# Peptides against a protein of PDB entry 5VVV, part 89

Target 1, 276 residues: chain A of PDB entry 5VVV
Amino acid sequence: FLCGVVEGFYGRPWVMEQRKELFRRLQKWELNTYLYAPKDDYKHRMFWREMYSVEEAEQLMTLISAAREYEIEFIYAISPGLDITFSNPKEVSTLKRKLDQVSQFGCRSFALLFDDIDHNMCAADKEVFSSFAHAQVSITNEIYQYLGEPETFLFCPTEYCGTFCYPNVSQSPYLRTVGEKLLPGIEVLWTGPKVVSKEIPVESIEEVSKIIKRAPVIWDNIHANDYDQKRLFLGPYKGRSTELIPRLKGVLTNPNCEFEANYVAIHTLATWYKSN
Target 2, 276 residues: chain A of PDB entry 5VVV as posed
Amino acid sequence: FLCGVVEGFYGRPWVMEQRKELFRRLQKWELNTYLYAPKDDYKHRMFWREMYSVEEAEQLMTLISAAREYEIEFIYAISPGLDITFSNPKEVSTLKRKLDQVSQFGCRSFALLFDNIDHNMCAADKEVFSSFAHAQVSITNEIYQYLGEPETFLFCPTEYCGTFCYPNVSQSPYLRTVGEKLLPGIEVLWTGPKVVSKEIPVESIEEVSKIIKRAPVIWDNIHANDYDQKRLFLGPYKGRSTELIPRLKGVLTNPNCEFEANYVAIHTLATWYKSN

## One batch from the design tools (peptide; made by RFdiffusion4, then SolubleMPNN)

Design b2_p16_5_s2 (from b2_p16_5, 9 letters changed)
Fold by OpenDDE base, seed 3:
Structure b2_p16_5_s2 (fold): chain B 276 residues (1-276), chain A 16 residues (1-16)
Amino acid sequence: as target 1 above (276 residues)
Amino acid sequence: MYEKAKERYKKAALAS
C-alpha cells in the first residue's frame, strides 16, 4: 500500500530542504511514499525532453538518497503529454534517455502522467493508434518494459476522475482501453469522483476498479490549494472510509502549496491509514 | 498552450 505525498501542484515547487523535512515526517508518521510531480518544474512537464544538468543531477541524487535514508519510496514522474508525438520513435527514445538519467540517480520507481492535456492526437498519431488511450498505453507499456518492469510504476490517465470520464466512469472507452491494454503491473492514479473529491465513496472505487481492472492509487486533492491560493486547507483528512484501504493500491495526498501548512493534512492521513 | 491546461484544471477544481 503506497501512502504518502504527491508534490503534484501548480506553483513554486518545494525546495530540497522542505522535501527532506517531508521525508523525515513521512517516516515518523509511518508513511512510505513520495511522488515527485511538481507541475511547474520545467523538466518535468514543459521541457520534459531536456536532460538534467550536472547541478540538477547532484540535487536529485541527493534528494533520492535522502528518501532512501528515511525509507521513503521516491517515485519520479514525468508529464510528456503536452506535446509528445506518441508514434515518433525519436520521442520515445528521448523519453527513455530521460528516464535512464533519472535511473542513474538511484531512482527505481517511476510515473507517466497524462493529466491536464487535450484528448486530441496529432495527425501522425491518428495514423498509428486507434485512440488516444491506445497511444498512451502503448508508450507506457514500452517504457515500463524498457525500465525492466519496476516494482512501482504509475500511470495517470487523462480521465483521472469521474467528472472527466466520457460518457461516465463505467462506460468510458478511454478507461476501458486503459484497463484492457495497460500491463497489469502498472498502477493507475485516480482523484475520485471529482478533481477535488470532498468524499470518495467505496462504490465509486469499485466502479473505477472494475473498468481499469485494478485497484487505483488515489491522487488525493482534498488539501490542494493551487487552484485558489487565497485559501489554505488546514482541516483533517476526511470523507474517505477506511473500507477504501483494502480496495486501493495507495493514497498520495497532493496538499497545500505552502509546505508549512500541511502538518495536519499529512498527519491525519497517517492516522487514517493506520486505523485500518 | 500550457496556461490553458492549467486553467482547465483550476476551473474543474473550483467546480468540485
Scores: peptide ipSAE 0.606, ipTM 0.926, DockQ to the pose 0.907
Fold by OpenDDE base, seed 4:
Structure b2_p16_5_s2 (fold): chain B 276 residues (1-276), chain A 16 residues (1-16)
Amino acid sequence: as target 1 above (276 residues)
Amino acid sequence: MYEKAKERYKKAALAS
């Protein structure tokens, strides 16, 4: 069971010292996972093709080493979906080289994220792939296999919540393709019925699990505030029955952008997790 | 393109 934090918000990423402090807190609270997915980290998303500099490499190596020190699984995410051409072998090779570099930093867990992108493929991709889901699954499977089938590999679908599913969760051709064709060792991220789910009912998890043919990892936006700069979410982790735990592969909270605002959010997630 | 994706997320998040 993956339980911890995803740094998955828009806005200024946390600094390395904050991330190290996070790992210390996660260990103390018996959480086990950190997903590196800061939306405004340039080499994560907008400039995903760009290799890390020597200085950036040193920082990431240090961060990954710190995660290991605190027994936190460091998952490196990349979000190529804004402008990748799935059918272009050069794009696939570029993605492979980028993840090879991160592997050299000591990272062993990875994620491919296709959240917050348009559903439209370019003309070249339409000639090769039957659908957007087919394109995403193809590259994801290839990368997963290329990396030697790492212990933890996550996929974030474009339809990552109930409200983004067309026509709905149980009838989504996109999610059906993901469920049927995504290799079984790859985990699927999900935010619940909504982008920010006040509640995640058990039946909603059963519904999505059926179509994706696996238990999801919750990317939980309950404390996310990157969408409203005037709000801080300081309340407890709530609206999730502990009955969800045996039906999930994990829960990763995507909390407030303000690092110091997240004590209650993360601590109460830990309490929730341990209450099962 | 990038801002449009971000705004779609924000709109959906605010609607929740």
Scores: peptide ipSAE 0.627, ipTM 0.929, DockQ to the pose 0.933
Fold by OpenDDE base, seed 1:
Structure b2_p16_5_s2 (fold): chain B 276 residues (1-276), chain A 16 residues (1-16)
Amino acid sequence: as target 1 above (276 residues)
Amino acid sequence: MYEKAKERYKKAALAS
């Protein structure tokens, strides 16, 4: 069971010292996972093709080493979906080289994220793939196999919540393709019925699990504030029955942008997890 | 494209 934090918000990323402090807190609270997915890290999303500089490499190596020191699984995410051409072998090779570089930093767990992108494929991709889901699954499976089938590999769908599913969760051709064709060793991220789900009913998890043919990992936006930075979410982790735990592969909270505001959010997630 | 994607997310998050 993956339980911890995803740094998955828009806005200023946390500094390296904040991330190291996070790892210490995660260990102390018996949480086990950190997903590196800051939207405004340029080399994560907008410039995903760009290799890390020597200085950036040193920082990431130090960060990954710190995660290992605190027995936290460090998952490196990349979001190529803004402008990748799925059918272009050069694009696939570029993605492989980027993940090879991160592997050299000591990273062993990875994620491919296709959240917050347009559903439209370019003309070249339409000639090769039957749908957007087929294109995403193809590259994800290829990368997963290329990396030697790492123990933890995550996929974030474009339809990552109930309200983004067309026509709905149980009938989505996109999610059906993901469920049927994504290799079984790859985990699927999900935010619940909504982008920000006040409640995640057990029945809603059973519904999505059926179509994706696996238990999801919750990307939980309950404490996310990047969409309205005039608000801080300081309340406890709630609206999730502990009966969800045996029906999930994990829970990763995407909390407030302000690192110092997240004590209650993360601590109460830990209490929730240990209460089962 | 990046700003459009960000605004789509924000709109959906605010509507949640």
Scores: peptide ipSAE 0.626, ipTM 0.928, DockQ to the pose 0.939
Fold by OpenDDE base, seed 5:
Structure b2_p16_5_s2 (fold): chain B 276 residues (1-276), chain A 16 residues (1-16)
Amino acid sequence: as target 1 above (276 residues)
Amino acid sequence: MYEKAKERYKKAALAS
């Protein structure tokens, strides 16, 4: 069971010292996972093709080493979906080289994210793939296999919540393709019925689990505030029955952008997790 | 394209 934090917000990323402090807190609270997915890290998303510099490499190596020291699984995410051509082998090779670099930093867990992108494929991809889901699954499976089938590999779908599913969760051709064709060792991220789900009913998890043919990992936006910087979410982790725990592969909270604001959010997630 | 995607997320999050 993956339980911890995803740094998955828009806005200024956390600094390395904050991330190290996070790992210490996660260990103390018996949480086990950190997903590196800051939207405004240019080499994560906008410039995903760009290799890390020597200085950036040293920082990431140090960060990954720190995660290991605190027994926190460090998952490196990349979001190539803004402008990747899925059918272009040169693009696939570029993605492989980027993940090879991160592997050299000591990273062993990875994620491919296709959240917050347009559903439209370019003309070249339309000639090769039957749908956007087919294109995403193809590259994800290839990368997963190329990396030697790491123990933890995550996929974030473009339809990552109930409200983004067309026509709905249970009948989504996109999610059906993901469920049927995504290799079983790859986990699927999900935010619940909505982008920010105040409640995640058990029935909603049963519904999505059926179509994706696996228990999801919750990317939980309950404390996310990047969409409204005038708000801070300081309340406890709530609206999730502990009965969800045996029905999930994990929960990763995407909390407030302000690192200092997240004590209650993360601590109460830990209490929730240990209550089962 | 990036800003459009970000704004779509924000709009959906605010509607949640």
Scores: peptide ipSAE 0.625, ipTM 0.928, DockQ to the pose 0.934

Design b2_p16_5_s3 (from b2_p16_5, 9 letters changed)
Fold by OpenDDE base, seed 2:
Structure b2_p16_5_s3 (fold): chain B 276 residues (1-276), chain A 16 residues (1-16)
Amino acid sequence: as target 1 above (276 residues)
Amino acid sequence: SYEKSKEAYIKAALAS
């Protein structure tokens, strides 16, 4: 069971010292996972093709080593979906080389994220793939296998919550393709009924689990505030029955952008997790 | 585009 934090928000990423402090807190609270997915980290998303510099490499190596020290699984995410051409073998090779570099930093867990992208393929991809889901699954499976089938490999769908599913969760051709064709060792991220779900009912998890043919990892935006920087979400982790735990592969909270605001959010997630 | 995708997220989040 993956339980911890995804740094998955828009805005200024956390600094390395904040991330190290996070790992210390996660360990203390018996949480086990950090997903590195800061939207405005240039080499994560917008410039995903760009290799890390020597200086950036040293920082990431240090961060990954710190995660290991605190027994936190460091999952490196990349979000190539803004402008990748899935059918272009050069793009695939570029992605492979980027993840090879991160593997050299000591990272062993990875994620491919296709959240918050246009649901359209370019002309070249339309000639090769039957759908956007087929393109995403193809590259994800290939990368997963190329990396030697890491113990933890995550996929974030473009339809990552109920309101983004067309026509709905249970009938989504996109999610059906993901469920049927994504290799079974790859975990699927899910956000619940909405982008920010006040509640995640058990039934809603059963519904999505059926179509994706696996228990999801929750990317939980309950405390996310990147969409409204005038608000801080200081309340407890709630609206998730502990009956979800046996039906999930994990929960990763995407909390407030302000690192210092997240004590209650993360601590109460830990309490929730340990209460089952 | 990045901005459009971000805006779509923000809009959906605010509607949640």
Scores: peptide ipSAE 0.641, ipTM 0.941, DockQ to the pose 0.917
Fold by OpenDDE base, seed 3:
Structure b2_p16_5_s3 (fold): chain B 276 residues (1-276), chain A 16 residues (1-16)
Amino acid sequence: as target 1 above (276 residues)
Amino acid sequence: SYEKSKEAYIKAALAS
């Protein structure tokens, strides 16, 4: 069971010292996972093709080593979906080279994220792939196999919550393709019925699990505040029955942008997890 | 575009 934090918000990413402090807190609270997915980290999303510089490489190696020191699984995410051409072998090879570099930093767990992108494929991709889901699954499977089928590999769908599913969760052709074609060793991220789910009913997890043919990892936006500069949620982790735990592969909270505001958010997640 | 994608997220999050 993956339990911890996803740094998955828009805005200024956390600094390396904050991330190291996070790992210390995660270990102390008996949590085990950190997903590196900061939207405004340039080489994560906007410039995903660009290799890390020597200086950036040293920082990432230090960060990954710190995660290992605190027995935290470091998952490196990349978000190529803004401008990747799925059918172009050069794009696939570029993605492989980027993940090879991160592997050299000592990273062993990875994620491909296709959240917050346009649903339209380019003309070249439409000639090769039957749907957007087929294109995403194809590249995800290829990367997963190329990396030697790492123990932890995550996929974030474009339809990552109930409200983004067309026509709905149980009838989504996109999620059906993901469930049928995504290799079984790849985990699927999900935010619940909504982008910010006040509640995640057990029945809603049973519904999505059926179509994706696996238990999801919850990307939990309950404490996210990147969408509203006036919001700071300091309340406890709530609206999730502990009956979800045996029905999930994990829970990763995407908390407030302000690192110092997340004590209650992360601590109460840990209490929730250990109460099962 | 990146900004358009962010705006779509924000709109959906605010509607949640």
Scores: peptide ipSAE 0.589, ipTM 0.934, DockQ to the pose 0.938
Fold by OpenDDE base, seed 5:
Structure b2_p16_5_s3 (fold): chain B 276 residues (1-276), chain A 16 residues (1-16)
Amino acid sequence: as target 1 above (276 residues)
Amino acid sequence: SYEKSKEAYIKAALAS
């Protein structure tokens, strides 16, 4: 069971010292996972093709080493979906090289994120792939296999919540393709019925699990505030029955952008997790 | 674009 934090928000990423402090807290609270997915990290998303500089490499190596020190699984995410051409072998090779670099930093767990992108494939991809889901699954499977089938590999679908599913969760051709064709060792991220799910009913998890043919990892936006700079979410982790725990592969909270605001959010997640 | 993607997220998040 993956339980911890995803740094998955828009806005200023946390600094390395904050991330190290997070790892200390995660360990102390008996959480086990950190997903590196800061939207405004340029080489994570906008410039996903660009290799890390020597200085950035040193920082990431240090961060990954710190995660290991605190027994936190460091999952490196990349979000190529803004402008990748899935059918272009050069793009696939570029993605492979980027993940090879991160592997050299000592990273062993990875994620491919296709959240918050246009649902339309380019003309070249339409000639090769039957659907957007087919394109995403193809590259994800290829990368997963290329990396030697790491123990932890995550996929974030473009339809990552109930409200993004067309026509709905249980009938989504996109999620059906993901479920049927994504290799079984790859985990699927999900935010619940909504982008920010006030509640995640058990039935909603059973529904999505059926179509994706696996228990999801919750990317939990309950405490995310990147969408409203006027708000801080200081309340406890709530609206999730502990009955979800045996029906999930994990829960990663995407909390407030302000690192200092997240004590209650993360601590109460830990309490929730340990209450099973 | 990045901004369009972010805007779509924000809109959906605010509607939640």
Scores: peptide ipSAE 0.639, ipTM 0.943, DockQ to the pose 0.933
Fold by OpenDDE base, seed 4:
Structure b2_p16_5_s3 (fold): chain B 276 residues (1-276), chain A 16 residues (1-16)
Amino acid sequence: as target 1 above (276 residues)
Amino acid sequence: SYEKSKEAYIKAALAS
């Protein structure tokens, strides 16, 4: 069971010292996972093709080493979906080289994120892939296999919540393709019925699990505030029955942008997790 | 574009 934090928000990423402090807290609270997915890290999303500099590499190596020190699984995410051409072998090779670099930093767990992108493929991809889901699954499977089928590999679908599913969760051709074609060792991220799910009913998890043919990892936006700079979410982790735990592969909270605001959010997630 | 994608997320999050 993956339980911890995803740094998955828009806005200023956390500094390395904050991330190290996070790992210390995660260990102390018996959580086990950190997903590196800061939207405004240029080399994560906008410039995903760009290799890390020597200085950036040293920082990431240090961060990954710190995660290991605190027995936190460091998952490196990349979000190529804004402008990748899935059918272009050069793009696939570029993605492979980027993940090879991160592997050299000591990273062993990875994620491919296709959140917050258009469903439209370019003309070249439409000639090769029958759907956007097929394109995403193809590259995800290839990368997963290329990396030697790492123990933890995550996929974030474009339809990552109930409200993004067309026509709905159970009838989504996109999620059906993901379920049928994504290799079984790859985990699927899900935010619940909504982008920010006030509640995640058990039935909603059963519904999505059926179509994706696996238990999801919750990317939990309950404490996310990147969408409203006037709000800070200081309340406890709630609206999730502990009955979800045996039906999930994990829960990663995407909390407030302000690192200092997240004590309650993360601590109460830990309490929730240990209450099962 | 990146900004449009962010805006779409924000809109959806605010509607949640």
Scores: peptide ipSAE 0.625, ipTM 0.940, DockQ to the pose 0.934

Design b2_p16_5_s4 (from b2_p16_5, 7 letters changed)
Fold by OpenDDE base, seed 1:
Structure b2_p16_5_s4 (fold): chain B 276 residues (1-276), chain A 16 residues (1-16)
Amino acid sequence: as target 1 above (276 residues)
Amino acid sequence: KYEEAKKRYREAALAS
C-alpha cells in the first residue's frame, strides 16, 4: 500500500530542504511514499524533453538519496502530454533518455502523467492510433518495459476523476482501453468522483476498479489549494472510509502549496491509514 | 497549452 504525499500542485515547487523535512515526517508518521510531480517544474511538464544540468542532477541525486535514508519510496513523474507526438520514435527515444538520466540518479520508481491535457491527437498520431487512450497506453507500456518493469510504475489518465469521464466512469471508452491494454504491473492514479472529492464512496472505487481492471492509487486533492490561493485547507483528512484501504493500491495526498500548512493534512492521513 | 490546461483544472477544481 502506497501512502504519503504527491507534490503535484501548480505553483512554486517546494525547495530541497522542505522535501527532505517531508521525508523525515513521513518516516516518523509511518508513511512510505513521495511522488515528485510539481507542475511548475519546467523539466517535468512544459520542457519535459530537456535533460537535467549537472547542478540539477546533483540536487536530484541528493534528494533521492535522502528519500532512501528515510525509507521513503521516491517516485519520479514526468508529464509529456502537452506536446508529445506519440507516433514519433524520436519523441519516444527522448522520453527514454530523460528517464535513463533519472534512473542514473538512483531513482527506481516512475510515473507517466497525462492529466490536464487536450484529448485531441495530432494528424500523425491519428494515422497510427485508434484513440488517445491507445496512444497513451502504447507509450506507457513501452516505457515501463524499457525501464525493466520497475516495482512501482504509475499512470495518470486524462480522465482521472468521475466528472472527466465521457460519458461516465463505467461506460468510458478511454478508461476501458486503459483497463484492457495497460500492462497489469502499472498502477492507475485517480482523484475520486471529482477533481477535489469531498467524499470518495466505496461504490465509486468499485466502479472505477472494474473498468480499469485494478485497484487505483488515489491522488487525493482534499487539501490542494493551488486552484484558489486565497484559501488554506487546514482540516483533517476525512470523507474516506477506512473500508477503502483494502480496495486501493494507495493514497497520495496533494496538499497545500505552502509546505508549513500541511501538518494536519499529512498527520491525519497517517492516522487514517494506521486505523485499519 | 499549459495555461489552458491549468485553467481547465482550476475551473473543475472550483466546481468540485
Scores: peptide ipSAE 0.691, ipTM 0.963, DockQ to the pose 0.937
Fold by OpenDDE base, seed 5:
Structure b2_p16_5_s4 (fold): chain B 276 residues (1-276), chain A 16 residues (1-16)
Amino acid sequence: as target 1 above (276 residues)
Amino acid sequence: KYEEAKKRYREAALAS
């Protein structure tokens, strides 16, 4: 069971010292996972093709080493979906080289994220792939296999919540393709019925699990505030029955952008997790 | 594309 934090918000990323402090807290609270997915890290999303500089490499190596020191699984995410051409072998090779670099930093767990992108494929991809889901699954499977089938590999679908599913969760051709064709060792991220789910009913997890043919990892936006910088979410982790725990592969909270605001959010997640 | 996607996310998050 993956339980911890995803740094997955829009806005100023946390500094390395904050991330190290996070690892200390995660260990103390018996949480085990950190997903590196800051949307405003240019080399994560907008400029995903660009290799890390020597200085950036040193920082990431240090961060990954720190995660290992605190027995936190460091998952490196990349979001190529804004402008990747899935059918172009050069793009696939570029993605492989980028993940090879991160692997050299000591990273062993990875994620491919296709959240917050346009559903339209380019003309070249339309000639090769039957759908957007087929294109995403193809590259994800190829990368997963190329990396030697790492123990933890995550996929974030474009339809990552109930409200983004067309026509709905149980009938989504996109999620059906993901469920049927994504290799079984790859985990699927999900935010619940909504982008920010006040509640995640057990029935909603059973529904999505059926179509994706696996228990999801919750990317939990309950304490996310990147969509409204006028708000801070300081309340406890709630609206999730502990009965969800045996029905999930994990829960990663995507909390407030302000690192200092997240004590209650993360601590109460830990209490929730240990209460089952 | 990034800003448009961010806007869609924000609107969906606010509607949640």
Scores: peptide ipSAE 0.686, ipTM 0.962, DockQ to the pose 0.934
Fold by OpenDDE base, seed 4:
Structure b2_p16_5_s4 (fold): chain B 276 residues (1-276), chain A 16 residues (1-16)
Amino acid sequence: as target 1 above (276 residues)
Amino acid sequence: KYEEAKKRYREAALAS
């Protein structure tokens, strides 16, 4: 069970010292996972093709080492979906090289994120892939296999919540393709019925699990505030029955952008997790 | 594309 934090918000990424402090807290609270997915990290999303500099490499290597020190699984995410051409072998090779670099930093767990992108494929991809889901699954499977099938590999679908599913969760051709074609060792991220799910009913998890053919990892936006700078979410982790735990592969909270605001969010997630 | 996607996310998050 993956339980911890995803740094997955829009806005100023946490500094390395905050991330190290996070790892210490995660360990203390018996959480086990950190997903590196800061949307405003340029080399994560907008400039995903760009290799890390020597200085950036040193920082990431140090960060990954720190995660290991605190027995936190460091999952490196990349979000190529804004401008990748899935059918272009050069794009695939570029993605491979980027992940090779991160692997050299000691990272062993990875994620490909296709959240917050256009559903439309370019003309070249339409000639090769039957659907957008097929394109995403193809590259995801290829990368997963290329990396030697790491123990933890995550996929974030473009339809990552109920409200993004067309026509709905159970009938989504996109999610059906993901479920059928995504290699079984790859985990699927899900935010619940909504982008920010006040509640995640058990039935909603059963529904999505059926179509994706696996228990999801919850990317939990309950405490996310990147969408409204006027809000801080200081309340406890709630609206998730502990009955979800046996039905999930994990829960990664995507909390407030303000690192200091997240004590309650993360601590109460830990309490929730340990209560089962 | 990034800003448009961010906007869609924000709108969906606010509608949640």
Scores: peptide ipSAE 0.695, ipTM 0.964, DockQ to the pose 0.934
Fold by OpenDDE base, seed 3:
Structure b2_p16_5_s4 (fold): chain B 276 residues (1-276), chain A 16 residues (1-16)
Amino acid sequence: as target 1 above (276 residues)
Amino acid sequence: KYEEAKKRYREAALAS
């Protein structure tokens, strides 16, 4: 069971010292996972093709080493979906080379994210793939196999919550293709019925699990505030029955952008997890 | 593309 934090917000990423402090807290609270997915990290999303510089490489190696020191699984995410051409073998090779570099930093767990992108394929991809889901699954499976089928590999769908599913969760052709074609060793991220789910009912997890043919990992936006900088969420982790725990592969909270505001959010997640 | 996606996320998050 993956339990911890995803740094998955829009806005200024946390500094390396904050991330190290996070790892200390995660270990202390018996949490086990950190997903590196800061949307405003340029080489994560907008410039995903660009290799890390020597200086950036040193920082990432240090961060990954710190995660290992605190027994936290470091998952490196990349979000190529803004401008990748799925059918272009040069794009696939570029993605492979980027992940090879991160592997050289000592990273062993990875995520490929297709959240917050246009659902339309380019003309070249339409000639090769039957749907957008087929294109995403193809590259995800290829990368997963290329990396030697790492123990932890995550996929974030474009339809990552109930409100983004067309026509709905149980009837989504996109999620059906993901469920049928995504290799079984790849985990699927999900935010619940909504982008920010006040509640995640057990029945809603049973519904999505059926179509994706696996238990999801919750990307939990309950404490996310990147969508409204006037809001700060200081309340406890709530609206999730502990009956969800045996029905999930994990829970990763995407908390407030302000690192110092997240004590209650992360601590109460840990209490929730240990209450099962 | 990035800013449009961010806007779509923000609107959906605010509607949640």
Scores: peptide ipSAE 0.671, ipTM 0.960, DockQ to the pose 0.942

